# Peptides against a protein of PDB entry 7UQJ: the designs that were tried, part 123

Target 1, 160 residues: chain A of PDB entry 7UQJ
Amino acid sequence: PELYQNFNITPPRGVLFHGPPGTGKTLMARALAASCSSDERKITFFMRKGADILSKWVGEAERQLRLLFEEAKKHQPSIIFFDEIDGLAPVRSSKQEQIHASIVSTLLALMDGMDNRGQVIVIGATNRPDAVDPALRRPGRFDREFYFPLPDVKARFKIL

## One batch from the design tools (peptide; made by RFdiffusion4, then SolubleMPNN)

Design b2_p16_1_s3
Fold by OpenDDE base, seed 5:
Parts: C-alpha cells; sequence; structure tokens
Structure b2_p16_1_s3 (fold): chain B 160 residues (1-160), chain C 160 residues (1-160), chain D 160 residues (1-160), chain A 16 residues (1-16)
C-alpha cells in the first residue's frame, strides 16, 4: 500500500525509469527504497544489471532471476531494480539471441506471475526505452514509465 | 603502515568490496585513496574494470595487468582498484573461458608475487562476490572482504 | 560561439575526456552542458555509451548514430556525449571487429561531416585514450584532449 | 510543472 502511494500510481508490477545516463535513475530507485523504509518496515532492495544478467550469469540467468524474485517475495516489501535493463538486449550472435530470448521470456513469466497484492515492485532503468523488449512494456509488466531528463544547471545546483 | 592502519586490517594483499551496485564501492575506494594521501605521501590510484580487461584488452590483457602492477609498484604507495572484478568471469564460450582463465591466472600470479612489505593494495569491487573466481578470494589475494549494504534512508540523507 | 568560448578551445568537432573512471568526466560533461545553458539558450545533451552502441544497437548502431547526429543538429546548440567511447573498441571476434569497424567508420564520417559552424560538440569520455581508435583522435574529430586526474584528498573535499 | 513539460516533450519526440 504505502510503497504504491509514494509512487502515485495504481500498483504497477513494473516501473520503467528512462532517460539519459547519470540522470539519477539508480539514485532515485534507491532513494525511493530508502524513503519507503521505516525503522519498523524496511524495504529490501535487490539490484541487478541487465548486461550482468546476460553476460555474467550465462546459462544460469533464468535460475538466478527466479531466485531473485523468490528472495524478493520472501523479504517483502521489496524492490527489484534492474539497471540498464536494455542490456538484456541480444548482442547479435544466434547463441546470445537464444540466451536473451530465454532470459527475457523468464523475466516476462516472473512479472506475470507476481501477485498484485504482493509488496514487490520491479523497477527497470534504461537510457533507451525503445531498446527494451516491447513485451516487457506491456500491461502487468513495466506498464508505468518515468522520464528522467537531464537536469539543467539550476536543477543540478539544487542536487549538489 | 599508515594505509593499513586506516583499513583497520592486517595488510591484505587484496580487499574485496562487495555489495549492491551504486552503494559507493568505487567512491569508497577513491575516498580511501584520497584520505590516505597527504601532501607528503600521495597514493597513486590505478583503476580498471574487469569487463574492460576481458573485452577491451583482448589478447593483451595479461601484459596490461603486468604493466599495471609494475606501474603501481613504481609509484608506491599505490592502490590498484578493479571495478566489476566479476566481469573477468567467463561468458560461457570456450574462447572466452580460455581468455578468462589466462587473465585470472595472471592476476593470481601478480597478487601472489606482491611483496607484503610493498605499499600496493589491490581493491576489487563486485556486486556478486560469489561470481568472483574462488581462487582470487584465497589467503594472500582478496582475503579481506567488506560488504557495502544499501544505505538506508537515514544514512543516505547524510551522504546527500 | 559561447559554447566554444566556455571550452577555452578553438571549436573542436570533438573533445576527448580521459582519465581514471569516476574522476568526473561524465559529471564535467554534464556540468559543461549545464553551465552553457541559459534560460534563453538551452543546450540539448545527448548521451550514449560506447559499449551500448556496440552491444545494444547491434546492426542498427550506424543508423542510431546517424539519427543521434541529426537530432543533435536539429536541437542545436547540442552536446553529444559518448561515455566509455573505448567501448566501441572491438572485442576480438571477426564479427565484432566488422561491426566495430562499421560503427567507428560511421562515427568518423559523422564527425567529418559536421559543419564547424554548427553548435554541436562531441565529447568522448574514456579511461583509456590509447584504447580509442587512433582514427577518432585525428584533427577534425576528437582532436582536443582533457586529462582528468584522480583528485587528491584536498581537491575531493572541495567537490564533495 | 517542468517535469511534466519535459515528460510531454519526451513523449512527443517518441511520437515523432
Amino acid sequence: as target 1 above (160 residues)
Amino acid sequence: as target 1 above (160 residues)
Amino acid sequence: as target 1 above (160 residues)
Amino acid sequence: AERTRLRDEAQRRREE
């Protein structure tokens, strides 16, 4: 409840933060996790990089995604943050395309399988929302988007 | 001496900073290098990414690692920081596994060859200590580990 | 005019920011974009990662670079920032070398095709200027270089 | 207001 009230959105299964790199997408996701954490109700914040899922967990990425969602559910309220989620995008090898397709398919299934009553939010961050698989941007997945513009000078002097 | 006193640890050849991305591992490594630098005793800070060693120095990575350690020794006291050191981990191709095995083997040999009396500290940063080759986590290598948790709200309002 | 006066350089088509990671290259590029933006004359800041161009836009990277330069020209005055531009460097596979060669060739052509009278600056950031294709460092491309040293303690306490 | 305007501009740039 409170986590979703702070988002000012009907509880999306997923939120896509998009905008130029270093606009504070990751910082905002962490600040949201922090601001929603009280001494009584700590939010567990899980973070993975899209490129790391594809490259570092090669051949176990699907299993690691399942474990991540299970752990997030176990430690709810939770935020699963995927930084550079467009880094799941296939590097053009037939083998990497298959791995990508399997990983993305697993992520889709995990997001579809989330109970809307669960206190697990998925945040994807990307510099390129158009490079994110359109299937991830459908209703019940990353169906809410927040644009992070480059702060102009005046906005930056307020953040520094 | 002083560098190791500031770590509050018996001089490890290597320190592994692990924790979620954007917890400030890289920032802390740099802050440590800075805090240990006086006007009289400047610490030279060398930084490489694990993925960059594997991907960008392909076929010269071993030589570049040797040169890095030689340069660090020449400019001691020095910190060698490996960001995303788990990015040395093989992406599952036989060719990448061979390149990884050779690079990791070279890094192991370089860490083993460090004189413990030398003023060269190696810091590895990772989001996934379990994805770091266990051979790198043995005594005389990255044998001390520091966990960087997500700052809670209260800790973050003090960093902003 | 004013954008180039703030750079204290004869209008280069490209500027290479080089130095250790987290020395503030990206921060400086953004601060420059900000400082050159007035309420009357907003600079449009475009940002791409070299590795993202190579890995995420596979087989459309050339087209996306063209679109980026066209968009930057349309929204002039503009800054195109390439973070980790050495991430365009070929990972040693014949297929990736061909993709790299095509992408770099396209970037070279786009930089060569820029009207020096246009208010489009290209900033490349790298931790390794020697890993940047030498063709990108020639006159009329990234022909001005700025080194970002690690700030010592005293310099960092002034930036924090 | 400015965040909304920038969001609307970004949305318009995607529709173009």
Scores: peptide ipSAE 0.000, ipTM 0.216, DockQ to the pose 0.075
Fold by OpenDDE base, seed 1:
Structure b2_p16_1_s3 (fold): chain B 160 residues (1-160), chain C 160 residues (1-160), chain D 160 residues (1-160), chain A 16 residues (1-16)
Amino acid sequence: as target 1 above (160 residues)
Amino acid sequence: as target 1 above (160 residues)
Amino acid sequence: as target 1 above (160 residues)
Amino acid sequence: AERTRLRDEAQRRREE
């Protein structure tokens, strides 16, 4: 409750940070984790990269996702951050590799299985929200989307 | 003095972080708060969202703004961060709702009432600097503006 | 002097922001630029991405680096931020493309050519400090390294 | 909007 209460947001089971690469999505997720951690209340921040899940965990990706969610639940309040989630959960196509379909299905089930009272926030970061399987963007999953827009390559970050 | 001394900036009463949504304005404000916090000198960071001030504090918004500034002063060195300040302080128009005009007037007065020696920095974040009342952008208010631009959709800023 | 004095740091000619992807390096570099800008003293923030320098400026990368440093010097106080600097300056290997070797050599020369009194800070951001050419990590170059940890699943990113 | 809310609430928790 408190993680979501502190967020004063009807707990999104998942938050999609979308926007062009380097808009601060990963940094934001991290800053969120840090900002929610007090000396008394440390937030546990799990980071996984979508492409790494596919490449490093071939044949174990589904199990590793389950273990990740269990570990996040065990160490709540926690944030699971999926960097490059479009690499993990590409839009379902008739030519979608069977491995991607299984991983996406596992992620869907894990997000659906999150009790609304758990202090686990899932943050997906993508450069391509339209490349994320629409099933992940439904209510109870990544049902909140946050656009991380581009800083212009030409633009002087006048950061004061 | 020291918060502003740590910034080595003639204390801007306010800093406007502007740029497209999710360019890292809020995270920057946070990063600034954290960077200025030592173990000995913790900066207190107050965050309010413009739309939340309008929606949650209808009829109390002016009072809540006063209380926020008092609390920030009490817990200085501090940062007040107004996210989506354009939602709080839209450009004055002949059709501007009376409530917005009152809130803007209160915010103006609060920023004007800040002593230049106070260790309170006000950061406003907006996607639309031109939608912020120009009165807030005057010297002694949000007199410094920082553009958080859009990077190219192709360029993965790995914000590590 | 003053830009480095504002950092209260023996002026690192370069600062290496290292840490896992999305730890805040780019945003921090920006925040630092922001925090150091006064109305009187606007910091100019130059951002380049290592991979973009290699891909977009093939055959001109060395010249563009020189122009970047000249422009940064012209607009001092300034920050040059190299995002994904490991993409620009990978560890020298026997199989390293000649173009990478030339670009790294140019960057080394540019960093070595910085007068310690210049108000130019160079910030390199990398996910992989060990993938950055050790020559760039020597005194007078990226001689200060700042770890942007993964928020330990438990740890507050004290974003400096 | 909500990202900032998340950020803000996360920061409030850091400051509590």
Scores: peptide ipSAE 0.000, ipTM 0.219, DockQ to the pose 0.114; fails the geometry check
Fold by OpenDDE base, seed 3:
Structure b2_p16_1_s3 (fold): chain B 160 residues (1-160), chain C 160 residues (1-160), chain D 160 residues (1-160), chain A 16 residues (1-16)
Amino acid sequence: as target 1 above (160 residues)
Amino acid sequence: as target 1 above (160 residues)
Amino acid sequence: as target 1 above (160 residues)
Amino acid sequence: AERTRLRDEAQRRREE
């Protein structure tokens, strides 16, 4: 995307932030949104929680994802941040299969359908990258992964 | 730098975190360091306190800064976090001028000497951006600034 | 609690971190856990997500909350961090009333049942403090609130 | 400073 081209990056269609909870994934995603903004180029930051999409939009999750991507495209340059994406797109091997399979398939299609020239970044945050459908982690989707290590107990001491 | 390219950021040679104490500047810098690390790409996080550099390294601060930047370059991708950078680089107009001027000049030179391709991020945190030498806040140095607003007075009271 | 007394804080039985998503609530909670830890006094940090408790423990959420508080009491000084507490305790006026009402009532009882002398801190994080049951925000529960403001757009720009 | 050092060491140990 031009966003990424302008930043001299290969556009991952998505970036997966993974790491233990409270390692700053969400904060980083917002920081990214803000840093990619400029006074000349405001980035629109969209945030969704995986569990919220599932729980609030049962039976409409696919539509809400589509609308989100459309809105993000309309307001590009934009960042879509999925917090707790493992809640939205659990590994298909878990028996809650059908609803999740549809949502995952929609998300896959939306990520695949992003024009390589589009200025839409997708950031997924998870505490469990293993719980995210491997199909989302393939090239052209969440093909970049950032580990947010636990600040070690001692590292936590340093944060404070 | 590829660090910034990978993070969808234009490489500021430096980023200034400013805002009242206890607004999470140090925490954010550490979160950034952690988030910038991937399984494939560990970011080395260097932390220094401005006051510690002045107090511990009286007469060697310039050397310590050079060594820090060299080590950061050696271990790139890396983040150098200066906590309380106003303690390191006070505004040159304050009468403690000469020692600070040398340290500031060294820091300026180090930031200016960073190859645009280098994967070294410099983050300065301050409670007083006005107390930081304006030369550090120029393009190619700490040219990006983050205000960490006070969490509401009630919010601040709980963080502390 | 002595934990709070030792930190010169009045023990909130609970602290609500609220603010836009990705403002560092989760990160701050972990940072707090780490800061409250010393080499002499390790704080046990328990983390739960509101949505995970609802989704994983359908029909056992009340039991899991009780077990969590018991474990936290057993391992005091401790912090219980509820990420996305609005997912656990939505405002009672929403039609998903009965299951949520039981969970909320259990959480209220658990917070009310915390001995003022106990070294258990409860931190709830939400993006929507308005979506949290007002009963949880009363004195003796999440009676302290921290707003995590959006890093200013300019502030966000410098984090990255 | 020491807490800082301990963090980096302990982060390294978890990454090991």
Scores: peptide ipSAE 0.000, ipTM 0.223, DockQ to the pose 0.164; fails the geometry check

Design b2_p16_1_s3
Fold by OpenDDE base, seed 4:
Structure b2_p16_1_s3 (fold): chain B 160 residues (1-160), chain C 160 residues (1-160), chain D 160 residues (1-160), chain A 16 residues (1-16)
Amino acid sequence: as target 1 above (160 residues)
Amino acid sequence: as target 1 above (160 residues)
Amino acid sequence: as target 1 above (160 residues)
Amino acid sequence: AERTRLRDEAQRRREE
């Protein structure tokens, strides 16, 4: 409940952060997790990189995704942050990426299977929103999108 | 010697950074490594992610940890930074994580085997200090703990 | 063209960021890509860690490097950022690292094969420039080197 | 913070 209020999202919705590189998507995800944690209520932050799940767990990626979601649920309130989610959930129409269709299907099923009462938020960050499988961007999945504009020169120097 | 003075720790102690996500644990580890380097004395920074060691090197994680510590010793003064160390050193009492008991035992042995005169500091960062094997949090291992509180809105905007 | 002007480099040159840990090498690489992106011209940023390519893709690292460069070319203007490139391209004279000689040779060939007219920049970051294969530091590869000095205490607090 | 910033910035760049 409170976690979703802090993020202004309805469960089991995911949030897609998209925008140019260096715009702070992974930072925002972390800063959100940080700002929603208190001394009394620590939020567990799970971070995975899309291409890392595919490459580390060839043939086990589906199982690792299931375990990730189970662990996030076990340690709720939690955030699952997928960095570079376009690497995890490539467009199914791409013949080169069809090898990952089962992994994408597993992620879809896991997002669809999230309890509305759970305190698990999924944040996907991508530099290529158009490379993310449109099925992940549907209601009940990554149905809120935040564009991260380029930091102006001033914001760049704050990040430097 | 000097490296440990710069960190205000006695070898072979590790430092556990814990706190909410986005509180700058990984940053502090890097900034400490940076601030302890001079033009005359460059500190070698080794970064590993806990879950990455487990997943990349199924059956070789122990060897990879040994190699990491050997390389850190070879390139001293050095910092070994384990990001997400709860992924590397889960609580041994967890049946699900007992598959990694050998890896944890290897890490324990490597930390216990560090030369007090060596210039190798181990920093572990976790969002879940309670998920880290208590054996790692004992004297001579990760025996100093730093809590990273939530960045206030101002600190968040400095990180953003 | 414009991408290379923004970085003040001639293609197909790579840039080596080196310096103490936490001096912002990975940050600068990211901030450069951010600042070179506009609303009209988004730069695709590919990030890989050296040791991650070696460990995830035992026996396929060469193929993964080829795919990475192909994808960067496909999504140009792009930056390929190799974090911890000393892990990917260890000194060939090291007997322990000779197992990666084929991977290094593949990276050399990929950098040599980059189109001067392409909008792909390769940034390598290392804490150990002397551990990077000297062949990668030759003209036409990582032929520009930027030293990242330690942030002073003030700069450290800006990064923190 | 910096590594978070760094990751954010890499993530920001894959979106471009």
Scores: peptide ipSAE 0.000, ipTM 0.169, DockQ to the pose 0.051; fails the geometry check

Design b2_p16_1_s4
Fold by OpenDDE base, seed 1:
Structure b2_p16_1_s4 (fold): chain B 160 residues (1-160), chain C 160 residues (1-160), chain D 160 residues (1-160), chain A 16 residues (1-16)
Amino acid sequence: as target 1 above (160 residues)
Amino acid sequence: as target 1 above (160 residues)
Amino acid sequence: as target 1 above (160 residues)
Amino acid sequence: AERTKLRDEAQREREE
């Protein structure tokens, strides 16, 4: 939050980390939380996994998302990290269970409801950005995307 | 594989990477595949996610595991990386679905069937080693365990 | 060591892992130790932190380095991992304390004294390769360098 | 101190 203020950057409501599995998306999110924390201002880091949210009953999943955003707001500056967000918010298809649609709409509403002055950053991590509902990738939601390339495996071949 | 042969090392059949989410377990597995690969000897890296295997029909999941191990043997030296292996092989409980028990027993049999001279390394990654069936953690299976600590968040503050 | 022999590679006396903190340098060193270990031949992994060595009395720091290399030789195949090696071996400046110069010269001598057939690998990890004394980065010392990139540095700058 | 402790705990959890 102040990091963005110092750069005169409007804090994105959401940042999508995408790239192949094991590119360090989660590590980066934790590193950002760490590097932006000071002794005076500790960033509170919340982590949820998309599949874990989806495995709950729909009404309870929605409630858990609301509680998460409330707790993040209470403990700001904070980062909410959704690991495997494609598991939470798969692309809307005609065959999407009413369950998925409800959870996704709740997440959309929570992201839209974030005060731009709020010190809450949402990071979604996915291996499949195209498997994430495009509605989440719109301005005011996950409007910034960051590709995590495979660390050039060829660069490590030069270790030998 | 030859790394182990050169050291007169019996290659462990399996290595369990455990530690908090985003400690870089998957990144490490990829990096090991990279660092042990040369231009003359490329390690073939297979990646499967536990939940993806479990989401398939039981009989198809078993077949897919068999095919994976056969393909890994065909392309040795190879690494099979099971991400989120606790999702594939949860601790055996009296209430475990027959499905999970069947898949776990297939994985056990495949690991037990690996020739100790084979150039196939199996890496399982989990956030919860105690949620992995203890049968997988026995000698000749995932008999080596490696803790991935949270990168000390304080170490990262000094990056800035 | 034999890893390198199998590849017809002269084992580097030292490998420098460099890159931003939390890029998994320490994780990599540990996972290398792990993946190269078997039941028959366990790689002994020694870990020391540069700052911890430097915080000791100069003469005791030198002695501790000697003991470390002796113990690593006794327990070969072994890996000596110096985390934050830039804290041990800062770039030689006209204002460097006589203490640092003595410790660095001891480390240089120990690396130069390693038998090329010895099964001891030295890994130094740093966030600041340019803060490491160039004498350590010469052939026969840390003559191999591996960059651990941030998954996407551009991603961090845009999150800032 | 906490770093050393987490390191030592992580080392113990590898040796167990």
Scores: peptide ipSAE 0.000, ipTM 0.319, DockQ to the pose 0.104; fails the geometry check
Fold by OpenDDE base, seed 5:
Structure b2_p16_1_s4 (fold): chain B 160 residues (1-160), chain C 160 residues (1-160), chain D 160 residues (1-160), chain A 16 residues (1-16)
Amino acid sequence: as target 1 above (160 residues)
Amino acid sequence: as target 1 above (160 residues)
Amino acid sequence: as target 1 above (160 residues)
Amino acid sequence: AERTKLRDEAQREREE
């Protein structure tokens, strides 16, 4: 509540966390899930890696995405975190178009099919926001973006 | 000794660590290697990433797996840790069957060929235990499973 | 300055960090960037994952590599860090030769085309230095190698 | 402490 209120984040259907690797995107997504879970309201956190969904669920990736969204809806309030989402939804390139296109199309449909009343937030993390299919970055999908700068190496040194 | 005694872990040929990404599966595998190594008995820790073996050792993955198991046997007591093992041994899907099937078959044969007297433990880590070929989860292979829950986000907040 | 002086690292065009996963290769690359940045001289740190460039930039990987090197040159002094570089430049195997060969050839040309006067350092990290195309390990490319041993598990226990 | 935090962060970053 407070973090979302402080950031004026009306719970978007999708949030894109982007920035260099190891900037704490995944950690922040988990910390957000933590901070939003109270003793009375546990948030269920689902995590998938984009490249993993594509490479490991070959031929079933679309089904696994559907199941993931169904489970997230069943266990609402929930967060679906896609780490390395650019691996799941690379910019449509001509040669690997078909397999990626089907998975991306399924993810788009699932993002579009989320009722705004559903307490399911989708967080995508990427090191390369420009490598994410622009269709995922449209309103009603990953329409909010948070840049995770490399903590200025001095700021990291202050935490170290 | 104590950790294995306390968990009644007769040193299985294979242990599957599963749970959400960033739950410390890799860390725990290393900590286990640490805790089992004394001044008198150093454990050699071998680490490979499943997707890496498949993608980077194209055409030599089977040979590299054999060499890995031979080195592990030579440097016993040893731990072979396969991170993201579902990338090495995805559930047999019809389209990518041949390349994966050969690597999986080699890994199965290597797991089966380990003498129970050999001080080689194989740890597989995955975020998706159901994406691992069921043949790897059979007795004498990855027949013990440890779930790494997302540290309840409150418990992570106590560490942060 | 001091860290490079202390290690007698004349700023090589490329440094290969190799060792087991989780040995702090990525961390060290970032710490190097930190330690080399002063108030007067900020180092820009670029990070890419090798497997990500290959899988996610299918058909544009060469262009994205060129852009990355151009940006790094524009924002000099800079570090380009390729995590899991063996995913970008696997040893040339006969079957996937063409796509990898073009990306590797582009990376080779970019490494060769760096003026020694340019304040751009390229760091590659791998768990498998022998899985990196030998052409990348030649003089003027990744010609310096740093082994990151698994911190002896006792040394980790002293730090834990 | 600094190296430990760095290792723990890098380890978290690799596990994440």
Scores: peptide ipSAE 0.000, ipTM 0.211, DockQ to the pose 0.030
Fold by OpenDDE base, seed 3:
Structure b2_p16_1_s4 (fold): chain B 160 residues (1-160), chain C 160 residues (1-160), chain D 160 residues (1-160), chain A 16 residues (1-16)
Amino acid sequence: as target 1 above (160 residues)
Amino acid sequence: as target 1 above (160 residues)
Amino acid sequence: as target 1 above (160 residues)
Amino acid sequence: AERTKLRDEAQREREE
């Protein structure tokens, strides 16, 4: 409840941060965790990289996702941030391996199984929203998408 | 054309973002991709970490670089961002393994082979510009270098 | 000396950057390296990810840490940035493997062995400061902690 | 100033 109110957004089960890499998706996801963390209420932030889940947990990725969501629920209010979520949940129709289909199916089930009253937000960051399985982008999952535009040209020139 | 105009820079084939790590090189490279992305024109952003290309593609790194540049060309306008490019393209004169010399040579050839009319920008980010092969820093390659200074002491103190 | 003066902080041997992931810990650590880098004095920045040290250097992590600190000392002024340091230095009391205890002990010894007059700063970034071994957070080690709060709601809404 | 305040707030949260 308060977590979503602090975001000033209609509460999604998941939010897709998309935009060119390092537009601050990770910076923002992290910046969403800390602003909802008050002295009275620490938000537990779980960060996972999609490609790292696949590479570290070959054959156990589904179980690791379950454990991640359980741990996030146990430590709520919490944010699960998947960086490079397109590495974890690529479009199924791409003839890429059966392994991805099981992982995506597990992630779908975990997102569907989230109690909307729970203080768990899932943020997926991607550079390629069109490479993310459309099933993840449906209502009740990553049903909000935030494009990370560039900082304005002036902000860029201040850093360049 | 428009991609370079939107950067408000003399069009380089490559731009070296250098400066201490996380000065926002990744944030900026990514922030360059999204500002040139309009509703009508998505910029495809390819991010690779130099050390990950070497570690994931041992013996295939050259082929993976070629595929990356081909994919970037296919999806133009595009930005290829190499994070930690010094991990991919170390100075050849450092007695480090023959493998790096081939990868650097491939990257040089790919950058030389870019049509200047193509809407492909290569951004290399490094913490150690002097560790990047000087051949990559020559005109027609990473021929622009942008130092990422710290945000001023005041900006640091606002975050610290 | 000047490195610490440029940070405008009582010189720690180590600084823990904590806060929800991507609050700019990496961005700041990197932004600390570049502001102390002048035209006359380049700060060498070493970035390591805790989980990568463990995964890449299974059975050699202690030696790799020693080499990292030696290299940082050799190239001083330098910053060693450990991203996800909780992956390298988890709390010992968590029944997780003996391997972590040796790595943590090595890191403790390396931090204790740093000459306070040396121009080597160690920055650890974590999302979970409570998951970092408390021994690392003691005086003479990561004896300063910087929380990375969110950018304000207004800064968030400009990016969202 | 607001970030410093939030830092000090969140530092207090960890000291508690």
Scores: peptide ipSAE 0.000, ipTM 0.202, DockQ to the pose 0.038; fails the geometry check

Design b2_p16_1_s4
Fold by OpenDDE base, seed 4:
Structure b2_p16_1_s4 (fold): chain B 160 residues (1-160), chain C 160 residues (1-160), chain D 160 residues (1-160), chain A 16 residues (1-16)
Amino acid sequence: as target 1 above (160 residues)
Amino acid sequence: as target 1 above (160 residues)
Amino acid sequence: as target 1 above (160 residues)
Amino acid sequence: AERTKLRDEAQREREE
């Protein structure tokens, strides 16, 4: 409840940040985590990269996802940030390895199993929202999307 | 000696940066490395994520830590930055896997084995200083702590 | 072609960003990706950390590099950003493990196999350009280098 | 902002 109020969002199970690279998706997720933390209420921030879950945990990725969600719930209020979530949950194809399909199915089940009254927000960041499995973008999962536009030329010069 | 002068700190074996996510811990570590580098004196910056040392190097994490410290010493002046150090050295529990306990013990020994006169600084960043093994926060290890407060609303809008 | 025009660079196979830690190498790579993306033309940004390719994919790192380049080509226009590329392609030594030598050789071959007319740019970032295998810095590979100077004291305070 | 973006990008890269 209170975590969602601090985000000024209706409690989605997930928020999808999408936009071109370097538009600030991960920074925003972190800044949200930061801005919602107080001295009295520290938000626990978990970060995983989508491709890392597939690559580091061949055969254990499902278990690692479960442990991540369990740990986030244990340390609530929490944010789980998935960077490059399209690397974890690419669009389902008939050529998708059974391992990837199982990991995606586990993530779907974990998002479905979250009590929306819990103080856990899931943020997925992607450069390619259309490369994310549409099942993740359904109501009750990543059902809120924020587009991060290109930094204007002025913002580019500030990065320079 | 000179590296510590450039940091304007008494030579700790380690500095713990803690605070809410996105408050600048990692950037500060990098900026310190940058600001202490000159054309005449390049500081070698090593970065490891705590959870990665545990996940990537099951059974070799101790060796990888040793190699990291050896490489940092070889390439001195150096900064070793551990991001999410609570992922590497969580609070010791009776339920902690023997592997995690061994890795933490290796890190403790490596920090204890550092000659503070060497040009190697260890920076650990965490969102959860209370989740870091207290043994790491003792004098002669991560004995200096910097709190990174929440970016104000203005800083949040600059991230937007 | 057009991707390289947006970067305002002659089409190198690779660009090496080097400079002290936290000087903006990775941010610049991402900002370039962002600034070159339009609503009509999204640039796909791939990021890998050099040490991660060695550590995550023992025995499969060569295959993972090939897959990364294939995916970048498939999703062109693309940027492949290697952070800490000196961790992937350290200076060849007689003590270098055969695995590291094979990975470096695969990266060399992949960069040599890129049609420079393709819309794929490879950016490598390093704190230690002299620790990168000189073979990667040859014409037709990482043949364009950008030095990132230390942020001045004012820039340091902006990081603070 | 962009240094915070550098930070978060650099931290993303560390988390990547």
Scores: peptide ipSAE 0.000, ipTM 0.174, DockQ to the pose 0.031; fails the geometry check

